# Designs tried in a protein design run: peptides against a protein of PDB entry 5FRP. Part 130

Target 1, 225 residues: chain A of PDB entry 5FRP
Amino acid sequence: VEWTESIPQIIATREDISKELNQALAKTFIDSDPRVRRTSVMIFNKVPVTEIWKNITNKAIYTSLLHLAREKHKEVRELCINTMAKFYSNSLNEIERTYQNKEIWEIIDTIPSTLYNLYYINDLNINEQVDSVIFEYLLPFEPDNDKRVHRLLTVLSHFDKKAFTSFFAFNARQIKISFAISKYIDFSKFLNNQESMSSSQGPIVMNKYNQTLQWLASGLSDSTK

## One batch from the design tools (peptide; made by RFdiffusion4, then SolubleMPNN)

Design b2_p21_8_s4 (from b2_p21_8, 9 letters changed)
Fold by OpenDDE base, seed 3:
Structure b2_p21_8_s4 (fold): chain B 225 residues (1-225), chain A 21 residues (1-21)
Amino acid sequence: as target 1 above (225 residues)
Amino acid sequence: LKKKTEEYLKSLKPAEVELLE
């Protein structure tokens, strides 16, 4: 743990990280101690993306990072999912594609597929986290249409078949959620109007409001579990 | 740094990480 904790400082201070250091770091991602694995993932959060690309050249490190997205240890998994999504976004924004970094890009380009494939685990907590990182990092809000389309095409261009299926399912679900939210708003406005509540439609709208809330809530994970 | 790295490598016990399916 202590050795791994020192790595961010070493990366920040040294321009040339030895092959041996990269090999050692690769092993920390598969260490039996989840604290070591966690610390290894945190390197990607603590070090600027440009420095990571410059100094971490062992492809096994990136591959191991992606594998931890499915780790049984919840804390490490959740950290990894957020980390890899953010790293993907930062890489797209800040790292140029060159001949020298092509092999690393081939791995990084699979991050969207890796994340979308997590939906097949069928865990509500994982699903919520994946939803979150999609909106925050993979497909962020972009007012420029050309940039938005370009990002979308970039994400989709490396999808496997399973990820593509999950993508369509996700979009379909989001449309349904959006519609439900719109109904919720309309019903809320109706219920806040005294004249409307006193009408014959009052009880009917109340029932629809409750049904809409229940449907929306059913898509949320139990925070107590 | 190299010596510390070598010593650390000797202490590492890589294990198979259990993954969710």
Scores: peptide ipSAE 0.141, ipTM 0.712, DockQ to the pose 0.880
Fold by OpenDDE base, seed 4:
Structure b2_p21_8_s4 (fold): chain B 225 residues (1-225), chain A 21 residues (1-21)
Amino acid sequence: as target 1 above (225 residues)
Amino acid sequence: LKKKTEEYLKSLKPAEVELLE
């Protein structure tokens, strides 16, 4: 753990990380101690993306990072999911594609698929987290249409069949959620009006409100887990 | 740093990480 904790500083201060250091770091991602794995993942959060690409050249490190997205250890998994999504976004924004970094990009380009494939685990907590990182990092809000489309195409261009399926399911769900929220708002407004509530439609709308609320709530993960 | 790295490498215990399916 202590060794791994020192790595961010080393990467920041040294231009050339030795092959041995890269090999050692690669092993930390598969260490039996989840604290070591966690610390290793944190390197990607503590070190600027440009420095990571420059100094971390062992592809096994990146591959291992992606694998940790499915780790049973919740804390490490959650950290990994956030980290890889953010790293992907930062890489797209800051790292040019060159011949030298092609092999790493081949791995990084699979991050979207890796994330979307997590939906097949059928875990509400994971699903919620994946939803979150999609909005925050993978497909963030972009007012420029060309940039938005380009980003979308970039994300989709490396999808496997499963990822595509998850993608469409995700989008369909989001549309449904949007409609439900709209209904919730409308029903809320109606119920806040005393005249409307006293009308024959009052009980009907109240029932629909409750159903809508229940549906929305059912999509949320248990915060206690 | 090299010495620490070597020492750390010796201490590493790679394990198969259990993954969710």
Scores: peptide ipSAE 0.142, ipTM 0.721, DockQ to the pose 0.875
Fold by OpenDDE base, seed 1:
Structure b2_p21_8_s4 (fold): chain B 225 residues (1-225), chain A 21 residues (1-21)
Amino acid sequence: as target 1 above (225 residues)
Amino acid sequence: LKKKTEEYLKSLKPAEVELLE
């Protein structure tokens, strides 16, 4: 742990990291101690993306980072998912694609697919986190149409078949959620009107309101777990 | 740094990480 904690400072101050250091760092991602794995992931959060790309050239480190997205240890997994999504976004924005970094980009370009494949685990906490990082880092709001389309195409260009399926399912779910929210609002407005509540439609709308609310709530994870 | 790295390499316990499916 102490060794790994020293790595961010080393990366920030040195122009070139030795092959041995890279090999050692790669091993920390598969260490039996989750604290070591966590600290290793934190390197990607503490060091600027440009310095990471410059100094970490061992592909095994990046592949190991992606592997931890499915880690059973919740804290490490959650950190990894956020870290890799942010790292992907920062890389797209700040790192030029060159011949020298092509092999690393081949790995980084699989991050969206890796994240979308997490939906197949069928865990509500993971699903919520993946939803969050998609909107925050993978497909953020972009008012410029050309930039938005370009980003979307970039994200999709390296999807595997499962990721595509997950992507379409995700979008369908979002549309359904949006529709449910719209109904919730309409029902709420109706129920706030005393005359409407006293009408024959009052009990019917109340029932639909409750059903809509229950459906929306069922898609949420338990915040205590 | 090199010596520290070598010592650390010896102390590491690589293991197969259990993954969710």
Scores: peptide ipSAE 0.134, ipTM 0.713, DockQ to the pose 0.915
Fold by OpenDDE base, seed 5:
Structure b2_p21_8_s4 (fold): chain B 225 residues (1-225), chain A 21 residues (1-21)
Amino acid sequence: as target 1 above (225 residues)
Amino acid sequence: LKKKTEEYLKSLKPAEVELLE
């Protein structure tokens, strides 16, 4: 742990990291101690993306990072999912594609597919986290149409078949959620009106309101887990 | 740094990480 914690500072000094150091760092991602794995993932959060690309040249490190998205240890997994999504976004924004970094990009370009494949685990907590990082990092709000389309095409260009399926399912679900929220608002407004509640439609709308809430709640994970 | 790296390499305990499916 102490050794891994020193790595961000070393990278920040822009000294050439030896091949041996890269090899050692790669092994920390598969260490039996989850604290070591966590600390290794944190390197990607503590060091600027440009410095990571310069100094971390062993592709095994990036591959290992992606594997931790399915880590059974909850804290490490959650950290990894957020980290790789953010790292992907930062890389797209700040790192140019060159001949020298091509092999690393081949791995990084699989991050969206890796994340969308997490939906197949069928865990509500994981699903919520993946939803969150998609909106924040993979496909963020972009008012510029050309930039938005380019980003979308970039994300989709390396999808496997399963990721595409998850992508369409995700979008369909989001549309349904949006519609449900809209109805929830409408029903809430109706129920807040005394005249409306006293009408024959009052009980009907109350029932629909409850059904809508139940449907929305069914998509939420247990916050205690 | 090189010495520390070598020492750390000897202390590492690589293991198979259990993954969710």
Scores: peptide ipSAE 0.137, ipTM 0.715, DockQ to the pose 0.862

## One batch from the design tools (peptide; made by RFdiffusion4, then SolubleMPNN)

Design b2_p22_1_s1 (from b2_p22_1, 12 letters changed)
Fold by OpenDDE base, seed 1:
Structure b2_p22_1_s1 (fold): chain B 225 residues (1-225), chain A 22 residues (1-22)
Amino acid sequence: as target 1 above (225 residues)
Amino acid sequence: KEEEELKEILEEAEKLAQELLS
């Protein structure tokens, strides 16, 4: 009986501590020092998704996390993009939708749209990173057709107009890239054959090969930037 | 002063994160 009487006080104390912690964390996400913001984002990488959902209840923290995807500091931005994509995937896999967590889910469900909207910045490094996290976390390999379709529909169901436009545009780009790579291979095989190179088609294929290489290279980011 | 306070809070948050991992 005595231990039962102490439980409400412990719960109340934990709730109070949790509230103060949430308020403090909300401030660290908007701190002027990039190191503070970076460390704040790292909490989402270090702590299991189930514990994050349980202990971080201030919606402002999640909103601030998403906002960091567009911040000026490159390292923090890149970390944030990877973190939110992974967090989204883990949340879909491990967190049930309840009445209590509805408001947080409303924010988390905007992560795909947030990521696809980054393509409009027109930065090659950002584009490559977004491509990577989409492949790894948002739309991962799934051999089960029903699960794959369900994941796709989940991702698309919360898109804004810009995200939809971006989604279709970049899917079309991926198809073109795959086609270009296939042609590159074919042209390379042709050019490696001396008889083929000596034919009337030799110069034509060489030109197409160079055009293909130029097109492929134009989509690559400069690692020095 | 405010920045130092926020750094201290962050350190406490990191400590809590470690506790949540245990």
Scores: peptide ipSAE 0.097, ipTM 0.616, DockQ to the pose 0.012
Fold by OpenDDE base, seed 5:
Structure b2_p22_1_s1 (fold): chain B 225 residues (1-225), chain A 22 residues (1-22)
Amino acid sequence: as target 1 above (225 residues)
Amino acid sequence: KEEEELKEILEEAEKLAQELLS
């Protein structure tokens, strides 16, 4: 009987601790020190997704995480973009949608849109990172057609108009890139053949090769920026 | 004072994260 009477107090204590932790964490996400913000984001990387969902219940924390994708501090922003994409993917794979976590899911479901909207910043470094996380986390390679389609539909289901536009542009760009790479390979093979190089087509292919390289290079981010 | 409090909170959060991983 005595042990049963202590349970409510223990639960209350845990709830209080959880509440305090959530309040504290919410503050750290908006702290003026980028190191504090960075550490806050790292929690989402270090802690298993199931434990995050269990213990982080303040929706403001998730909202703040998403806002850091546009953070002025480059390192924090880059970390945030990777973190939120990975967290999204892990959540889709491991977290069941319930009535209790509905409000959090409403925020998490906006991660794809948040990421695709970053293309409008028109920063090559950001674009490259967004490309990377899309392939790695949002729309990863999936051999199962049903799973792939389901993931795609899930990603698209919460897009705003800008995200849709960005999505289609991204896909179109990927097709162009793949085509360019294919041509690059073909041209390279041609140029590596001595007989082909000595032919009348040699100079023409060389020119096309150079154009292709220039085009591909123009899409690469400058590591110095 | 607020900065110190935030640092303490961060340390506690990190500790909690480690505990959750264990």
Scores: peptide ipSAE 0.097, ipTM 0.609, DockQ to the pose 0.012
Fold by OpenDDE base, seed 2:
Structure b2_p22_1_s1 (fold): chain B 225 residues (1-225), chain A 22 residues (1-22)
Amino acid sequence: as target 1 above (225 residues)
Amino acid sequence: KEEEELKEILEEAEKLAQELLS
């Protein structure tokens, strides 16, 4: 643990990280102690993306990072999901594709698929987190159409079949959620109007309102879990 | 199996939408 905690500072200050250090770091990512694994993931949060790419050359480290997305330890998993999504976005923005870093990019390019595949776990907490990182890091708001399309195509270009399926499902779900929210608002307005409530449509709208609420609530995770 | 789960979610969402539009 103590050794791993020193790594961010070492990477930030030293331009030449030895092969031995990379090998040692690779071991920390697969350590049996979740605290060690957590600290290892934090390296990617504490060190600038450019320095990570420069100094971490062992591809096993990157593969191990991605693997932690399915970690049994909740805290480590959640940290990893956020970290890898952010790292992906930062890499796209700051790291050029070269012959020398091709092997690492081959791994990093699988991050979107890795994240979208988490939907198949069918865990509401994981789903919410994936939704969040997609919105924040993978497909962020971009007013420039060309940039937005380019990012989208980049993300999709390395999808496996399952990721594509999840992607379409996610988008469809979001549309339906938006629709449901819109209807909720409409129903709420209707119910707040006494004249409308006294009409023949009153009971019908009340029923639809309740159905909408139930559906919306069913998509939310239990924060106590 | 996993794909079916996603399909079910979509189908339920579509069903709800249809019900709300009726």
Scores: peptide ipSAE 0.029, ipTM 0.476, DockQ to the pose 0.080
Fold by OpenDDE base, seed 3:
Structure b2_p22_1_s1 (fold): chain B 225 residues (1-225), chain A 22 residues (1-22)
Amino acid sequence: as target 1 above (225 residues)
Amino acid sequence: KEEEELKEILEEAEKLAQELLS
């Protein structure tokens, strides 16, 4: 009887500890020191997704994580973008949707929109990173058509208007990039052929080659910045 | 303003495509 009476207190204590930990973690995500914020983000990288979902129940933590995608500190921002994209993908793969985790999923489901909205910052470095995480985590290569479509629909299902716009812009750009790369290859082959270079088309193709390179290069981030 | 920037990117991509097809 006495042991049974202690169980609620023990449970309450554990809940209190969990709550305290979540509260403490929530504070670290908004700490003024970027090192502290970085460490907080790294928890999501170091801890398995299943354990994160189990132990981090404070919605504010997830909201704060997403907010760090627009962090002024470059390193923290970049880490956050990669982390949240990976976390999203892992969550989709490993976490079931339940009544208990519904509120967290509501936040996590906004990650794609959050990422696509970063295109509006119009920063080449950010754009490149967003491109990368989209291909790696959000819309990875999937040979199964049904799974691919399902993932796409999942990603799009929570888009705001801005995210949709950026999504279409991104896709359009990718098509153009692919086309440009194809042309680059064609031009390169042409230029490597001596007979072709000696033709009347030689200078024309050379010009187009240079234009293509310039355009492709302009879309790349400056490594010095 | 932000939507306009995306439009500009798309327009530039279209211009390039036209130049390459030409």
Scores: peptide ipSAE 0.029, ipTM 0.475, DockQ to the pose 0.116

Design b2_p22_2_s1 (from b2_p22_2, 10 letters changed)
Fold by OpenDDE base, seed 5:
Structure b2_p22_2_s1 (fold): chain B 225 residues (1-225), chain A 22 residues (1-22)
Amino acid sequence: as target 1 above (225 residues)
Amino acid sequence: PLTEEELEEGKKKLEELLEKLK
């Protein structure tokens, strides 16, 4: 445990972590002691994402991280779920896809499916946690429509059938509302800018605005049911 | 990175999916 606790500092200070360290981490992630496993997961929280990708090259470590989402030990499982979601988001934001890291990305790209598959455990605490991390890390609020759509498509691109089913069951309504709100904001801004200009496009924009309002109204009514 | 064309195609597919969910 003490040795494992020193690893984040080592990773932060050394540009090149030895193959030995990767091998050691691979073992600590599957250690029988939950404290050791917990500490191993914490490495992904304490070390910057760029340094993790640079220094942790053993794919087995990432695979093991994902497996801990179904860990029997509650504290380790909860930590893992938060960690992997955050790590996924940070990776999407900060790590470029290269030939060298392709194998790791293939694993990381399964994180959304891994998380959505947790809904099938039918545990209320797990469901709440999954909901939380999805909207905090996987599908965060993004005011830029293009970025939001891109993120959504990225998340969905690697879904298995079960993950899609869970997505539609648990999150699709919230995402719809989010999109509608974004469109509403955009149209409102546009109208505010155009009301100063009697342009021929006014009626078209008003029509779209009204459609968006109707959609929002219908969506809100469905969410109250 | 998704090309602009891929992004537009994706947006279209997403919109279609959203309409089906309505």
Scores: peptide ipSAE 0.005, ipTM 0.315, DockQ to the pose 0.053
Fold by OpenDDE base, seed 1:
Structure b2_p22_2_s1 (fold): chain B 225 residues (1-225), chain A 22 residues (1-22)
Amino acid sequence: as target 1 above (225 residues)
Amino acid sequence: PLTEEELEEGKKKLEELLEKLK
């Protein structure tokens, strides 16, 4: 308990130790001892998201965090999955996208895909955990339709092909089709904007769009039967 | 599952590493 209090305090009070801290954390995240890796992950749970973004600037740390989702040690893996999902949600809510943090956001934006790709491991315990964190952190209940749709679109916009496929297989049925339809025009505009921003992602966005249309059509047909 | 003792050992190692980098 005392140590977990010391690191947050170190992060909060000593900007001058930021380089050394980042170097140390980069090593501890890949340490051979699961206890050390676990402790490293716990930093992201105990330190406020704003302080993490401010003080942890080494992109390798974030990359290493994401890699732990597939690590062999069960406890560390489970902790990591919960931690990264929560961290993603908190980041979306509290951290602005700036030029300075762009590289870190590029990594953080892959968290949804990282989580959805865990379904392909075909482990029931992992699947249950992924389901849990998706509905708790990635796609939480939101009574405001516009906010809910915006969150959904944000999550979907960074999916790789595999994640998109797993989304439709596992979670799409739980999303009210009415929300997707009501914001279909906005969704289309959003996807078009994403396509225009990155030519390399164009085909992926178009594929997502087509899959979404097919999903909507299928959902509508099922609701009318 | 990691025991509390194992967690504390991990924390200690992290602290030691941080001190070495100072």
Scores: peptide ipSAE 0.029, ipTM 0.542, DockQ to the pose 0.014; fails the geometry check
Fold by OpenDDE base, seed 4:
Structure b2_p22_2_s1 (fold): chain B 225 residues (1-225), chain A 22 residues (1-22)
Amino acid sequence: as target 1 above (225 residues)
Amino acid sequence: PLTEEELEEGKKKLEELLEKLK
């Protein structure tokens, strides 16, 4: 435990974490002592995301982190769920996709699915936590519609079938509204930029715009009831 | 990051999915 607690400091001070440290971390993530596992997860909270990506190169660590989302120990599980969601968000914001980190990204890209799959456990506490982290980290409030849509599509792009089902069950309505709003804005911008409705695409765009408006109007009315 | 083309394709797919849920 004490050793694991020192790891964040080590990562912060060393440019390169030794292979041995990665191996040790891989072990601590699966340690029988929940305190050790907890401390291992905390590394992802205490160390900047850029430093984690740089120094933690063992895929097993990331895989183990994701597995802890289903940990029996409540405290470890809860911490893990928060940590992985935050880590995902931070990674999307700060880490570029390169050839070198492709394999890690393949794991990290499964975090949304991993989280949404937790709804199948049918535990109220877990569901609440998943809801919380989704709106805080996975699909945070973003005033920029383009960024919001991009984030949404990024999250959805790696969903498995089960995650999609959960997503639609729990978040479909909210996502529909968000998407419709985005379309509305896009169409509005398009219409404002198109001086001549005389183009062959004009009527098509107008129809889509009207449909979107109608959908928005109906959706908003239902949400207020 | 998704390319613009991928984004557009994703939007289309999302629209299709949303329509199926209606």
Scores: peptide ipSAE 0.006, ipTM 0.328, DockQ to the pose 0.053; fails the geometry check
Fold by OpenDDE base, seed 3:
Structure b2_p22_2_s1 (fold): chain B 225 residues (1-225), chain A 22 residues (1-22)
Amino acid sequence: as target 1 above (225 residues)
Amino acid sequence: PLTEEELEEGKKKLEELLEKLK
């Protein structure tokens, strides 16, 4: 009975630890010292993705991580770009989408767009790094065609217009988009079936995928001209 | 702006928390 009374305190302590951690990280990600920012980014590399999602619940931290991709300090920026790409891939592979983590996923789903938008900086080193992380983490080699197409559609589904344009400019030549489009029909059916079972956000997801299809179609027409 | 002392305390707390998470 005495042990049961300690559990709430332990949970409260863990909640307190979690709160303190989140508060500390929120500050360190925006610290003026690039070494502090670097250390903050390294947490996402050193800690398993499942533990990150469990313990880092402040959405501002994730937003700050994404912002570091455009920071002035080269080393921190480069680290951040690699880290966020890897984190995205690991999250897709290991983290389920739930109601509780929805707000974080909304941020994480913008990582592909964030990366592709870096092409507009028109820096050769950044472009090379973006190319590298795209093929290593975002769109890795996958021998299973269905899995490959699914990953591609997932990545594209949250693109903004600028990211989509960059995708066609830099990566479309390497990706058999025709396969993605053909499988999209099956994917759309899959999504429709899932939406029939799940709540109010189904239509929003479908709209995004339909928009992606439209962009793909438009991009193909522009590439043939 | 965080004082240097606040930053150091924050770093220390962060390191301690990270060690506890390992």
Scores: peptide ipSAE 0.029, ipTM 0.608, DockQ to the pose 0.014

